# Peptides against a protein of PDB entry 6A30, part 24

Target 1, 150 residues: chain A of PDB entry 6A30
Amino acid sequence: AQDADNVLQPIMDLLDSNLTLFAKICEKTVLKRVLKELWKLVMNTMERTIVLPPLTDQTMIGTLLRKHGKGLEKGRVKLPSHSDGTQMIFNAAKELGQLSKLKDHMVREEAKSLTPKQCAVVELALDTIKQYFHAGGVGLKKTFLEKSPD

## One batch from the design tools (peptide; made by RFdiffusion4, then SolubleMPNN)

Design b1_p11_8_s3 (from b1_p11_8, 7 letters changed)
Fold by OpenDDE base, seed 1:
Structure b1_p11_8_s3 (fold): chain B 150 residues (1-150), chain A 11 residues (1-11)
Amino acid sequence: as target 1 above (150 residues)
Amino acid sequence: SFRDLLEKAWS
């Protein structure tokens, strides 16, 4: 559980901050597209994070986010409040871009078998992420989350 | 592998 939290917390902090905003300001179709892309990104990021440096995940994610983002505190981004919707979207997009940059900066190694500990972490993380992206029914459909080809 | 776990989770 703790290892899963170490992997997910920086990602979830960023997602929570930005998706809450997006849910308010974006059209449903736009939001759905964003969620789908984030789902893919999170899965890829999680794969690399768990497989490569399982014990330094939080630090690595935090460092990469800080390198590419502004207003980060303990991996959480503080979004400025704007009355202009365009500015809000722009800011949110910049913050989401941090996850993309994180993905790009993580080196993918050759495929290897996971340890039992890593498997347990992945299982917990997957369940948590699925629930998060479903968001009580307002996010991605369960069918998508359960049948994603990624 | 991670991929195997994902496939299991998404099957």
Scores: peptide ipSAE 0.014, ipTM 0.488, DockQ to the pose 0.037; fails the geometry check
Fold by OpenDDE base, seed 4:
Structure b1_p11_8_s3 (fold): chain B 150 residues (1-150), chain A 11 residues (1-11)
Amino acid sequence: as target 1 above (150 residues)
Amino acid sequence: SFRDLLEKAWS
């Protein structure tokens, strides 16, 4: 449980801060697309965090995101609260672009066999993330989340 | 939370 929390917390902090903004400014269809891309990114990030680096390193996810996100940092997207809608959209698009680039850099490594402990952590993490992305039924469909090859 | 906001926005 603690290992799962160590993996999830940095991801959830990043997601909550960024997606909160996107949910406010994006049209429903656009938001769904964003969620799908972020789902893939999260899966890849989580896999790397669990398989390669020590699970106890809570900063690892943030470090990975900073390394590949070209300015993407853990935490809330810094946008002017009183900027016009155009500027907000531009900034949001920039952040989305950074996330997309990060996805491209997070190439899926060769499938390695997970230890039983790693499997347990993955299972717990996946369940939590699926619930998060499902968002009470208004987010991504359960069928999509369950069948995703990511 | 994002979830709450999403529910509000898409309801």
Scores: peptide ipSAE 0.018, ipTM 0.568, DockQ to the pose 0.112
Fold by OpenDDE base, seed 5:
Structure b1_p11_8_s3 (fold): chain B 150 residues (1-150), chain A 11 residues (1-11)
Amino acid sequence: as target 1 above (150 residues)
Amino acid sequence: SFRDLLEKAWS
């Protein structure tokens, strides 16, 4: 459990910050598309972190994600005015574009055999992330989440 | 949380 938390926490913090903004400013269809792209990015990042568990890799991934992520306060509830809304959408689109570029630069590591401990971490991490992206049934469909490469 | 916002917006 602790190992899974260590892997997920940096990613989840970034996601919560950015997705909170996206949920406020995007229509449902656009948001679903954003979520699908972020799901792929998260899966690739998580896979790399688990396969290459050294702390150096986690730090590097965290740094890369922070560089491309918008640092929003988790508790921000401010609804933008018309002018502010346009600027927020522009900023969100810019950040999304940066994340997409990051995804394209993320090369999958060669498949390594996982130890039993690593398998347990992967299972727990996947369950947590799936629940997060499913968001009580309003997010991504379970069928989509389950088809992602483990 | 993001989840709470999604539930509120999409339910």
Scores: peptide ipSAE 0.020, ipTM 0.561, DockQ to the pose 0.120
Fold by OpenDDE base, seed 2:
Structure b1_p11_8_s3 (fold): chain B 150 residues (1-150), chain A 11 residues (1-11)
Amino acid sequence: as target 1 above (150 residues)
Amino acid sequence: SFRDLLEKAWS
């Protein structure tokens, strides 16, 4: 449980900050699309974070995610003007893009098979993330979450 | 929370 939390917490903090903004400024259909893309990103990032780095590298990832996430916390809670909203979306997209780039840097290591411990962490993490994205039934459908290539 | 905001936006 603690290992799963260590992996997920930085990601969840970043997601919460970005998704809070998206929920405020996006239309429902756009938000759904964003959630689907974020789901894919999180699944890919989580897999790599658990497979590749020892715990020391997880702290580095967490630090990197926090550095990028700090820029979004200062976002004005007020409904941004059209111009402000566009810039905020762009910034959020940029941060997500940086997360993707981090992923690309990690992929250069050969895919190793997961140890039983890593598998247990992945399973727990996946359940947590699925619950989060399902959001009590108002988010992504369970069928979509279960059919994802995870 | 994001979940609360999502519930409001998605309802």
Scores: peptide ipSAE 0.019, ipTM 0.571, DockQ to the pose 0.112

Design b1_p11_8_s4 (from b1_p11_8, 8 letters changed)
Fold by OpenDDE base, seed 1:
Structure b1_p11_8_s4 (fold): chain B 150 residues (1-150), chain A 11 residues (1-11)
Amino acid sequence: as target 1 above (150 residues)
Amino acid sequence: SFADLLKKAWS
């Protein structure tokens, strides 16, 4: 459980900061699209991160995410203009996309099968993220969340 | 919470 929290917390902080901002500034249709794109990005990132590198390297990912998440929290004071909102979405997507670049650095390690413990952590992480995006039914539909992001 | 914000945003 603690390991799952350590991996999830930076991601959740980043997501919460960005999505909270987007929820405030985006129109419903735009926000829905942002949620879907972020979901896909997160799932793709997790898939790549889980399949290739040891779970210990996720701490580095977490640190990176945490750094970016904190930067977004400081910006919370000024509601960006609509034009600034688009740029913020792009930047958020780019920041999350940097997780993919981290894969390239981690690919140097042989892809190992996940241990049962690692699998359990991943399952917990996925469930938590799904619940977050579902947001008690007001977010993304379960049917969408259960589908492959492909 | 984010859920509350979404609820407000989707209303």
Scores: peptide ipSAE 0.203, ipTM 0.794, DockQ to the pose 0.109
Fold by OpenDDE base, seed 3:
Structure b1_p11_8_s4 (fold): chain B 150 residues (1-150), chain A 11 residues (1-11)
Amino acid sequence: as target 1 above (150 residues)
Amino acid sequence: SFADLLKKAWS
């Protein structure tokens, strides 16, 4: 549990900061699309990290989320001006267009076997992320979250 | 939290 928390906490902080900003500046339909694409990105990144672990989960996912989420830090969400917000949405939409191609760029290698402890950590991490994206029922649907993004 | 903000915005 503690190992999972150590890996997830920085990622969750980054997600919460970025998504909090998006929730404030995006219309509902746009935000829904952002959530779906971020879900796919996170799932694909985690899968890749497990199969090809050159970097830590935190570093890889954090870097990607900073790139696509404009690199916001925890607790430092400042609402942009109306003009700035529009530009941010435009930039986010541009980045999201590239996410759809992520699958095509991922080379699936043979998955390495995980120890029981590692499996437990991964399962806990996945459950935590699913709960976060579900957001008590106001976020993504459970049926969507249970489907493979592949 | 993000969840609270979503609840307010999407309710």
Scores: peptide ipSAE 0.134, ipTM 0.748, DockQ to the pose 0.109
Fold by OpenDDE base, seed 2:
Structure b1_p11_8_s4 (fold): chain B 150 residues (1-150), chain A 11 residues (1-11)
Amino acid sequence: as target 1 above (150 residues)
Amino acid sequence: SFADLLKKAWS
């Protein structure tokens, strides 16, 4: 449980901060689209993380998220003007795009099969993220979350 | 919570 929390907490903190912001500034249809794209990105990132076991880099995900998350804390929630909202979406997309650089660091490691322990952690992580995006039925539909990102 | 914010935004 503690290992899963260590892996999930940085991701959940990033998602919660960004999605909370998007929920405030985006219209319903735009927000739904953003949620779907974020879900796809998270699934793709997790799939690649599973295929490439970075056992050691709990610190790297945490450090990458910490380095990029420090920019989000200090903004007094001034209701951003329409221009500020667009810039925040771009910044969030850029931060999520930097998760793609996590991809480049992970691509260099040989695809190793996950240990049963790693599989259990990933399964727990996936269930937690699915529940988060479903948000008690007000978020993404279960049918969408259960579909393979294919 | 995010769920509460979504509920409020989509209501």
Scores: peptide ipSAE 0.217, ipTM 0.803, DockQ to the pose 0.107
Fold by OpenDDE base, seed 4:
Structure b1_p11_8_s4 (fold): chain B 150 residues (1-150), chain A 11 residues (1-11)
Amino acid sequence: as target 1 above (150 residues)
Amino acid sequence: SFADLLKKAWS
């Protein structure tokens, strides 16, 4: 549990900040679409981040996100103006694009086998993220979350 | 939290 938390915390902070912004400025249908795309992105990114390099107790995901997330601080979205919704969306989209680029970068690495311990951590992490996106039933449907984004 | 915000916005 502790290992999973250490791995998840950076990504959860990033997600929470971005999704909080989206929830405030997007109508329901748009937000739902954003959630679905983010889910796919997160799942794919995690798979590559965890499976390709060895999983350590360090916040590898956080470090990678920080390295590639230009203008993004841990747990905060940098916005030039809160009064300009269009600019906010643009900046948020840019941040998501950076995550996508990170995903693409990770594809170039060779896949590695996970130890049983690492597998357990991944499973716990995935469950936590699923619960987060489900958001007590008001977020994404369980049926959607159980599907592979691949 | 995000969940709380969603609940407020969508419920």
Scores: peptide ipSAE 0.225, ipTM 0.813, DockQ to the pose 0.117

## One batch from the design tools (peptide; made by RFdiffusion4, then SolubleMPNN)

Design b1_p12_1_s1 (from b1_p12_1 with D1S K6R E12K)
Fold by OpenDDE base, seed 5:
Structure b1_p12_1_s1 (fold): chain B 150 residues (1-150), chain A 12 residues (1-12)
Amino acid sequence: as target 1 above (150 residues)
Amino acid sequence: SERIKRIQEAAK
């Protein structure tokens, strides 16, 4: 459980900040597309974080998120003027882009089979992430989440 | 669960 939380926390912090904003600003169709891309990113990041030594990944993700997370102050998101909404989306996209870059810098260790411990972490993480992305039915469909190749 | 609730509220 603790290992799963350690893997998920940086990802969930990013998702919490961005998805709340996107849910308010985006049309349903656009939101669905954004969620699908985020799902792919999360799955890829999670896979790498579990397979790679956990210490280096948390530090790198944390550093990247900390550098860019300063702009999303906890403040009551005033309905941004049209210009403010665009800037927030741009900032969110920039943050996601940096996560992608982090992904590229993560040296793939040799494809070792997952240990039983790693498998347990994956199962817990997947359940949590699926629930989050499903969001009681307003997010992604369960069928998509379960059949995703990621 | 709290995160899910926030998303649900934003989607209403």
Scores: peptide ipSAE 0.021, ipTM 0.543, DockQ to the pose 0.719
Fold by OpenDDE base, seed 1:
Structure b1_p12_1_s1 (fold): chain B 150 residues (1-150), chain A 12 residues (1-12)
Amino acid sequence: as target 1 above (150 residues)
Amino acid sequence: SERIKRIQEAAK
C-alpha cells in the first residue's frame, strides 16, 4: 500500500493540477478527449515506472514532475483567456509528448515479468487511477477504463 | 475522494 501510494502520489498530483485546470477551461467534449489522452499517458507512465528500478523512478518522475511543476507555480492564475487555454493544452500535450519521447529513449527493457509485489502495486494503482478518471461518473466511462488496451 | 470531489465540483 505504501509503495503504491509512493508511485501514485506524484502522478495524482500532476493529474490533479492539470485536470482541475482543464475542467475549468474546457467544454465537456474537449475535457473527455483530454481525459482519454491523459489516461493513455498515465497507463504508459505507470507501466514504465513499475518496470524500472523503484529507487530511480521516484526521483526521476518526482524530478520530471517537479521540473515541470516549478514552471507552473509562479504563473499568476490569470483566468486563461480562450487562447491561453489552447496554449496550455498544447504545452501540456507537448510535455506529455516529451514524456512519450522518453518512451523511445527508455530502452525497451525486456518484458521482465513483474514480481508479485510489483503486480499488487500495479493492481492497486490501476484501481485508484480508474476511480480518479471515472470521477464519480463525470469523467471517463467505466467501460472505457476497463476495456482500454493501454 | 477529495480529488474526485474537486473534479465533480469543476464539472458542475
Scores: peptide ipSAE 0.020, ipTM 0.544, DockQ to the pose 0.638
Fold by OpenDDE base, seed 2:
Structure b1_p12_1_s1 (fold): chain B 150 residues (1-150), chain A 12 residues (1-12)
Amino acid sequence: as target 1 above (150 residues)
Amino acid sequence: SERIKRIQEAAK
């Protein structure tokens, strides 16, 4: 459980920040599309983060989050003016793009078979992430999460 | 659970 939390925490912190923003600014159909893309990204990132030595990935994710997280001051999200909303979407897209780039950098390591310990961590992490993306029925459908090839 | 609640609240 603790190992799963250590892997998930950086991802979840990023998701919390971005999904809160997306839920506020996106129409329901757009939000579902964003959630589907985030689901794919998280699944791919999680696999790599668990396969790679935990210290390096946490540092990389933490560094990425720290470099971009400085801008998200806890300020009361006033309904962003159209200009502010566009910039926030752009920043969120940039953060997601950086996660994608991180994915691309991590692709170079041959997919090693997961150890039994890593498999257990993945199973716990997957359950947590599925629950998160389902969001009590307001997020992605359970059938989508269960049948996703990712 | 708290994260789920935040998403639910934002979806209302």
Scores: peptide ipSAE 0.020, ipTM 0.545, DockQ to the pose 0.697
Fold by OpenDDE base, seed 3:
Structure b1_p12_1_s1 (fold): chain B 150 residues (1-150), chain A 12 residues (1-12)
Amino acid sequence: as target 1 above (150 residues)
Amino acid sequence: SERIKRIQEAAK
């Protein structure tokens, strides 16, 4: 449980900061698309963080997420003008694109079978993330979360 | 639960 929380906390902090803003700015259809992309990103990040042991990657992902999250923690949530919301979505998309490129640079260490301990952590983390993205029915559908290949 | 509540409040 503590290991799962340590892995999830940086991701959840980023999501908390960004999703509140996106929920205010985005229409329901756009928000669903953003949530789907974030879901893929979180699944890929979690897989790497749990499967790839190098502490350096956790700190880099955490640092990348924090470096990009620190830019948003500045200042009074002024009602973002339509232009500010578009720029924030663009920046978020750019950041997502950079994280996708990081996937290609990570040496595919041989798909080592997860240890039973790692499997337990993944299961706990997945349940927490699914609940978060479902958000009591206002987020992603359960069918999408369960059938996602990610 | 608090995070879910924040998302729900933002979606209202």
Scores: peptide ipSAE 0.020, ipTM 0.545, DockQ to the pose 0.724

Design b1_p12_1_s2 (from b1_p12_1, 5 letters changed)
Fold by OpenDDE base, seed 4:
Structure b1_p12_1_s2 (fold): chain B 150 residues (1-150), chain A 12 residues (1-12)
Amino acid sequence: as target 1 above (150 residues)
Amino acid sequence: SERIERIKKAAE
């Protein structure tokens, strides 16, 4: 459980910051599309984080997230004027783009088969993330989350 | 759980 929390925490912090904003500014259909892309990104990130030795990746993800999260000053979420909303979307897209770059920089060490311990961590993490993205029915559908190949 | 509740509230 603690290992799963350690893996999830950086991802959840990123998601919390971005999804809270998106939920406020996006129309429902747009939000669902964004959530689907985030889901794919999270799944890909988790796969790499768990396959790679946990210590190095937490630091890199944490550092990348911290470097970019500092720009989210607790500035008064003024209801983003159209301009502020665009800038926030741009910043969120930039953060997502950096996660994609992290994907590219994480050296494909050979997909070593997950150890039983790593599998247990993944399973626990997946359940938590599925619940997060479902968000009591206002997020992604359970059927999508269960059938997703990611 | 707290994060989930925030998303729910924002989506209402």
Scores: peptide ipSAE 0.021, ipTM 0.528, DockQ to the pose 0.713
Fold by OpenDDE base, seed 1:
Structure b1_p12_1_s2 (fold): chain B 150 residues (1-150), chain A 12 residues (1-12)
Amino acid sequence: as target 1 above (150 residues)
Amino acid sequence: SERIERIKKAAE
């Protein structure tokens, strides 16, 4: 449980920050689309994190999240004008795109079979993330989260 | 969780 929390916490912090911003700026339909993309990103990130050695992963996710988080200076979130919101979404999408490029640089370490302990951590993490994205019914549908190929 | 509640509030 603690290991799962340690892996999830950086992801959840990133998601919380971004989703709070998107929830304020985006219309409900746009927000749902953003949530779907974030879901895919999180699933892909988790898949990679689990395949990578645990010690390097916390630092890499932390470093990746920190590198992306350092650009988010606590600047006074002026209510972005519609144009500013679009630019922020574009920047977020660009950052997500860069994370996808990181996919190509992360050597496909052969899908080593997860240890039972790692599997348990992943399952717990997935459940927590599903609950987060479902957000008591205001987020993504449970059926989508369960049937997602990601 | 507190995070879920924040999302709920933001969606209201």
Scores: peptide ipSAE 0.021, ipTM 0.524, DockQ to the pose 0.654
Fold by OpenDDE base, seed 5:
Structure b1_p12_1_s2 (fold): chain B 150 residues (1-150), chain A 12 residues (1-12)
Amino acid sequence: as target 1 above (150 residues)
Amino acid sequence: SERIERIKKAAE
């Protein structure tokens, strides 16, 4: 459980800030597309984080997220003027882009089979992420989450 | 769970 939390926390912090904003600003169709892209990113990041030595990856993800997360101040998101909404989306996209860059820098260690411990972490992480993306039915469909190749 | 509820509320 603790290992799963450590893997998920940086991702969840990013998602929590951005998805709350997107849910308020985006039309439903746009939101679904954003969620699908985020799902792919999360799955790919999680896979790499679990397969790679856990300590180095958490530090790198945490450092990248911390450097860029400073711009989303906890403040009451005033309904951004049209210009403010665009800037927030741009900032969110920039943060996601940096996660992607981190992904590219993560050296794939040799495809070792997952240990039983790693499998348990994956199961816990997947359940949490699926619940988060489903969001009680307002997010992604369960069928999409279960059948995702990621 | 809290995060899920926030997303639900934002989507209402």
Scores: peptide ipSAE 0.021, ipTM 0.527, DockQ to the pose 0.725
Fold by OpenDDE base, seed 3:
Formats: sequence, C-alpha cells, structure tokens
Structure b1_p12_1_s2 (fold): chain B 150 residues (1-150), chain A 12 residues (1-12)
Amino acid sequence: as target 1 above (150 residues)
Amino acid sequence: SERIERIKKAAE
C-alpha cells in the first residue's frame, strides 16, 4: 500500500492541479477526451514505474511531471479567459507528447515477468486509479476503464 | 475520496 501511494502521489498531484481546471474550462466531450488521454498516459507511466527497476526513472518521471507542473503557479484560479484555457490545453498536450516521446527513448528492458509483490502493487494502484478516473460517475465509464488495452 | 469530491464539484 505504501509503495503504491509513493508511485501514485506525484501523478495524483499533477492530476489534482490540472483536472480541476480542465473540468471548469472544458465541455463534457472535450473533458472525456482529455481524461482518456490522461488515462493512457497514467497507465503507461505506471507500467514503466513498476516494471522498470531504476529508481532514477521514478524520480525523473516525478521530476518531469513536477517540472511541467511547476509552470502552473499556485496562484488564484482566475477564471481563465478562453485564450488562457486554450493555451493551457495546448501546453498540457505538448507535455503529454513529450512524455510519449520519453516512451520511445526508454530502453525496453526485456519484459521481465512482474514479481508477485509487483503484481499486488499494480492491482492496488489500478483499483485506486480506476476509482479516481470514474469519479463517482462523472468521469470515465467503467466499461472503458475495464476494456482499455492500456 | 477528497479528490473525487473535488472533481464532482468542478463538474457541477
């Protein structure tokens, strides 16, 4: 449980900072699309963080997520003008694109079978993330979360 | 749970 929390906390902090803003700015259809892309990103990040042993990658992903998250000043959520919202979506999309490129640069270490401990951590993390993205029915549908190949 | 409530509140 503690290991799962340590892996999830940086991701959840990023999501908390951005999703509140996206929920206010985005129409329901746009928000769903953003959530689907974030879901893919989180699944891919989690897979790498758990499967790839180097602690350095967790800190790098956390640092990359923090470095990109630091651009959102803790400041007063002024109702972003339409222009500010578009720029934030663009920046978020750019950041997501950079994380996707990081995927290609990470040496595919041979798909080592997850240890039983790693499997347990993945299961706990997946349940937590599914609950978060479902958000009591206002987020992604359960059918999407369960059938996603990610 | 707190995060879920924040998302719900933002979606209202």
Scores: peptide ipSAE 0.020, ipTM 0.527, DockQ to the pose 0.730

Design b1_p12_1_s3 (from b1_p12_1, 4 letters changed)
Fold by OpenDDE base, seed 5:
Structure b1_p12_1_s3 (fold): chain B 150 residues (1-150), chain A 12 residues (1-12)
Amino acid sequence: as target 1 above (150 residues)
Amino acid sequence: SERIQRIKEAAE
């Protein structure tokens, strides 16, 4: 459980900040597309974080997220003027882009089979992430989440 | 659960 939390926390912090904003600003169709891209990113990041030595990945993800997360102040998101909404989306996209860059810098260690411990972490992480992305039915469909190749 | 609830509220 603790290992799963350690893997998920940086990802969830990013998702919390961005998805709340996107849910308010985006049309349903656009939101679905954003969620699908985020799902792919999360799955890929999680896979790498679990397969790679956990300590290095957390530090790198945390450092990248901390450097860019400063711009999303906890403040009551005033309904941004049209210009403010665009800037927030741009900032969110920039943060996601940096996560992608981190992904590219993560040296794939040799494809080792997952240990039983790693499998348990994956199961817990997947359940949590699926629930989050499903969001009680307003997010991604369960069928998509279960059949995702990621 | 709290995070999920916030997303639901934003989508309503």
Scores: peptide ipSAE 0.019, ipTM 0.526, DockQ to the pose 0.721
Fold by OpenDDE base, seed 3:
Structure b1_p12_1_s3 (fold): chain B 150 residues (1-150), chain A 12 residues (1-12)
Amino acid sequence: as target 1 above (150 residues)
Amino acid sequence: SERIQRIKEAAE
């Protein structure tokens, strides 16, 4: 449980900072698309963080997520003007694109079979993430979360 | 639960 929390906390902090803003700015259809892309990103990030040696990648992902998250000042969520919302979506898309490129540069270490301990952590993390993305029915559909190949 | 509530409130 503690290991799962340590892996999830940086991701959840990023999601908390951005999703509240996206939920206010985006129409329902756009929000669903953003959530689907974030779901893929989180699944890919989690897979790497758990499968790859934890120390360097957590710090790099955390640093990448923090380095990109630092641009969102803790400041008063002024209702972003339509222009500010578009720029934030563009920046988020750019950041997602950079994370996708990082996927290609990470040496596919041979798909080492997850240890039983790693499997347990993945299962706990997946349940937590599924609940978060479902968000009591206002987020992604359960059918999408269960059938996602990610 | 707090995160889910924030998303719900933002979607309302």
Scores: peptide ipSAE 0.019, ipTM 0.529, DockQ to the pose 0.724
Fold by OpenDDE base, seed 2:
Structure b1_p12_1_s3 (fold): chain B 150 residues (1-150), chain A 12 residues (1-12)
Amino acid sequence: as target 1 above (150 residues)
Amino acid sequence: SERIQRIKEAAE
């Protein structure tokens, strides 16, 4: 459980910040599309983060989050003016893009078979992420999460 | 659960 939390925490912190924003500014159909893309990204990133030595990936994700997280002051999200909303979307897209780039950098390591310990961490992480994306029925459908090839 | 709750609240 602790190992799963260590792997997931950086991802969940990023997701929490961005999804809160997206849920506020996106129409329901747009939000579902964003959630589907994030689901794919998280699945792919999680696989790599667990396969790679935990320390290096946490540092990389933490560094990426820290470099870009400095701008998300806990400011009371006033309903952003159209200008502020666009900038927030752009920043969120940039953060997601960086996560994608991290994925691309991590692709270079040959997919090693998961150890039994890594498999257990993946199973716990997957359950947590599925619950998060389902969000008690307001997010992605359980059937989508369970049948996703990712 | 807290994160899920925030998503629910934002979706309402």
Scores: peptide ipSAE 0.020, ipTM 0.528, DockQ to the pose 0.701
Fold by OpenDDE base, seed 4:
Order: sequence, then C-alpha cells, then structure tokens
Structure b1_p12_1_s3 (fold): chain B 150 residues (1-150), chain A 12 residues (1-12)
Amino acid sequence: as target 1 above (150 residues)
Amino acid sequence: SERIQRIKEAAE
C-alpha cells in the first residue's frame, strides 16, 4: 500500500492541479477528450515508473512536477478570461508535453517482467486511478476505463 | 476521495 501511494502521489498531484482547472473551464465534451488523453499518459507513466527502479523516477517525476508546479502560484483563480484560460491550457499542454518527453528520455530499459510485488502495486494503483478518472460518473465511463488497452 | 469530490463539484 505504501509503495503504491509513493508511485501514485506524484501522478495524482499533477492530475489534481490540471483536472481541477479543466473541469472548470472546459465544456463536457472537451473535458472528456482531455481526460482520455490524460488517462493514456498516466497509464504510460505509471508503467514506466513501476518497471523502473522506484527511487530514481520518483525524484525525476517529482522534480519535473515541482518545477512546473511552482508556476501554479495560488494566484487568485480569477475566472480565466478567455486569454487566461488559453494560457492555462497552454501551460497544462506544456506540462503534458514534458511528461511525454519524460517518456522519451526514460531509457527503454528492456520490459523486464514485473515482479509479483510490482504487479500488486500496479493493481492497487490502477484501481485508485480508475476511480479518480471516473469521478463518480462525471469523468470517464467505467466501460472505457476497463476496456482501455492502456 | 477528496480529489474526486473536487472534480465532481467542478463538473456540476
């Protein structure tokens, strides 16, 4: 459980920051599309984080997230004027882009088969993430989350 | 759970 929390916490912090904003500014259809892309990204990131030795990746993800999270000053969420909303989307897209680059820089160490312990961590993490993305029915559909190949 | 609740509230 603690290992799963350690893997999830950086991801959840990133998601919380971005999804709270997106939920406020995006139309429902746009939000669902964003959530689907985030889901794919999270699945890919989680897979790599668990397969790679946990210590180095937590620091890199945490550092990347911290460097970009500092720019989210608790500035008064003024209702983003159209310009502010665009900038926030741009910043979020930039953060997502950096996560994709992290994907590229994480050396494809050979897909070593997950140990039983790593599998248990993945399963626990997946359940938590699925619940998060489902968000009591306002997020992604359960059927999508269960059938996703990611 | 708290994060999920915030998303729900924002989506309502």
Scores: peptide ipSAE 0.020, ipTM 0.529, DockQ to the pose 0.710

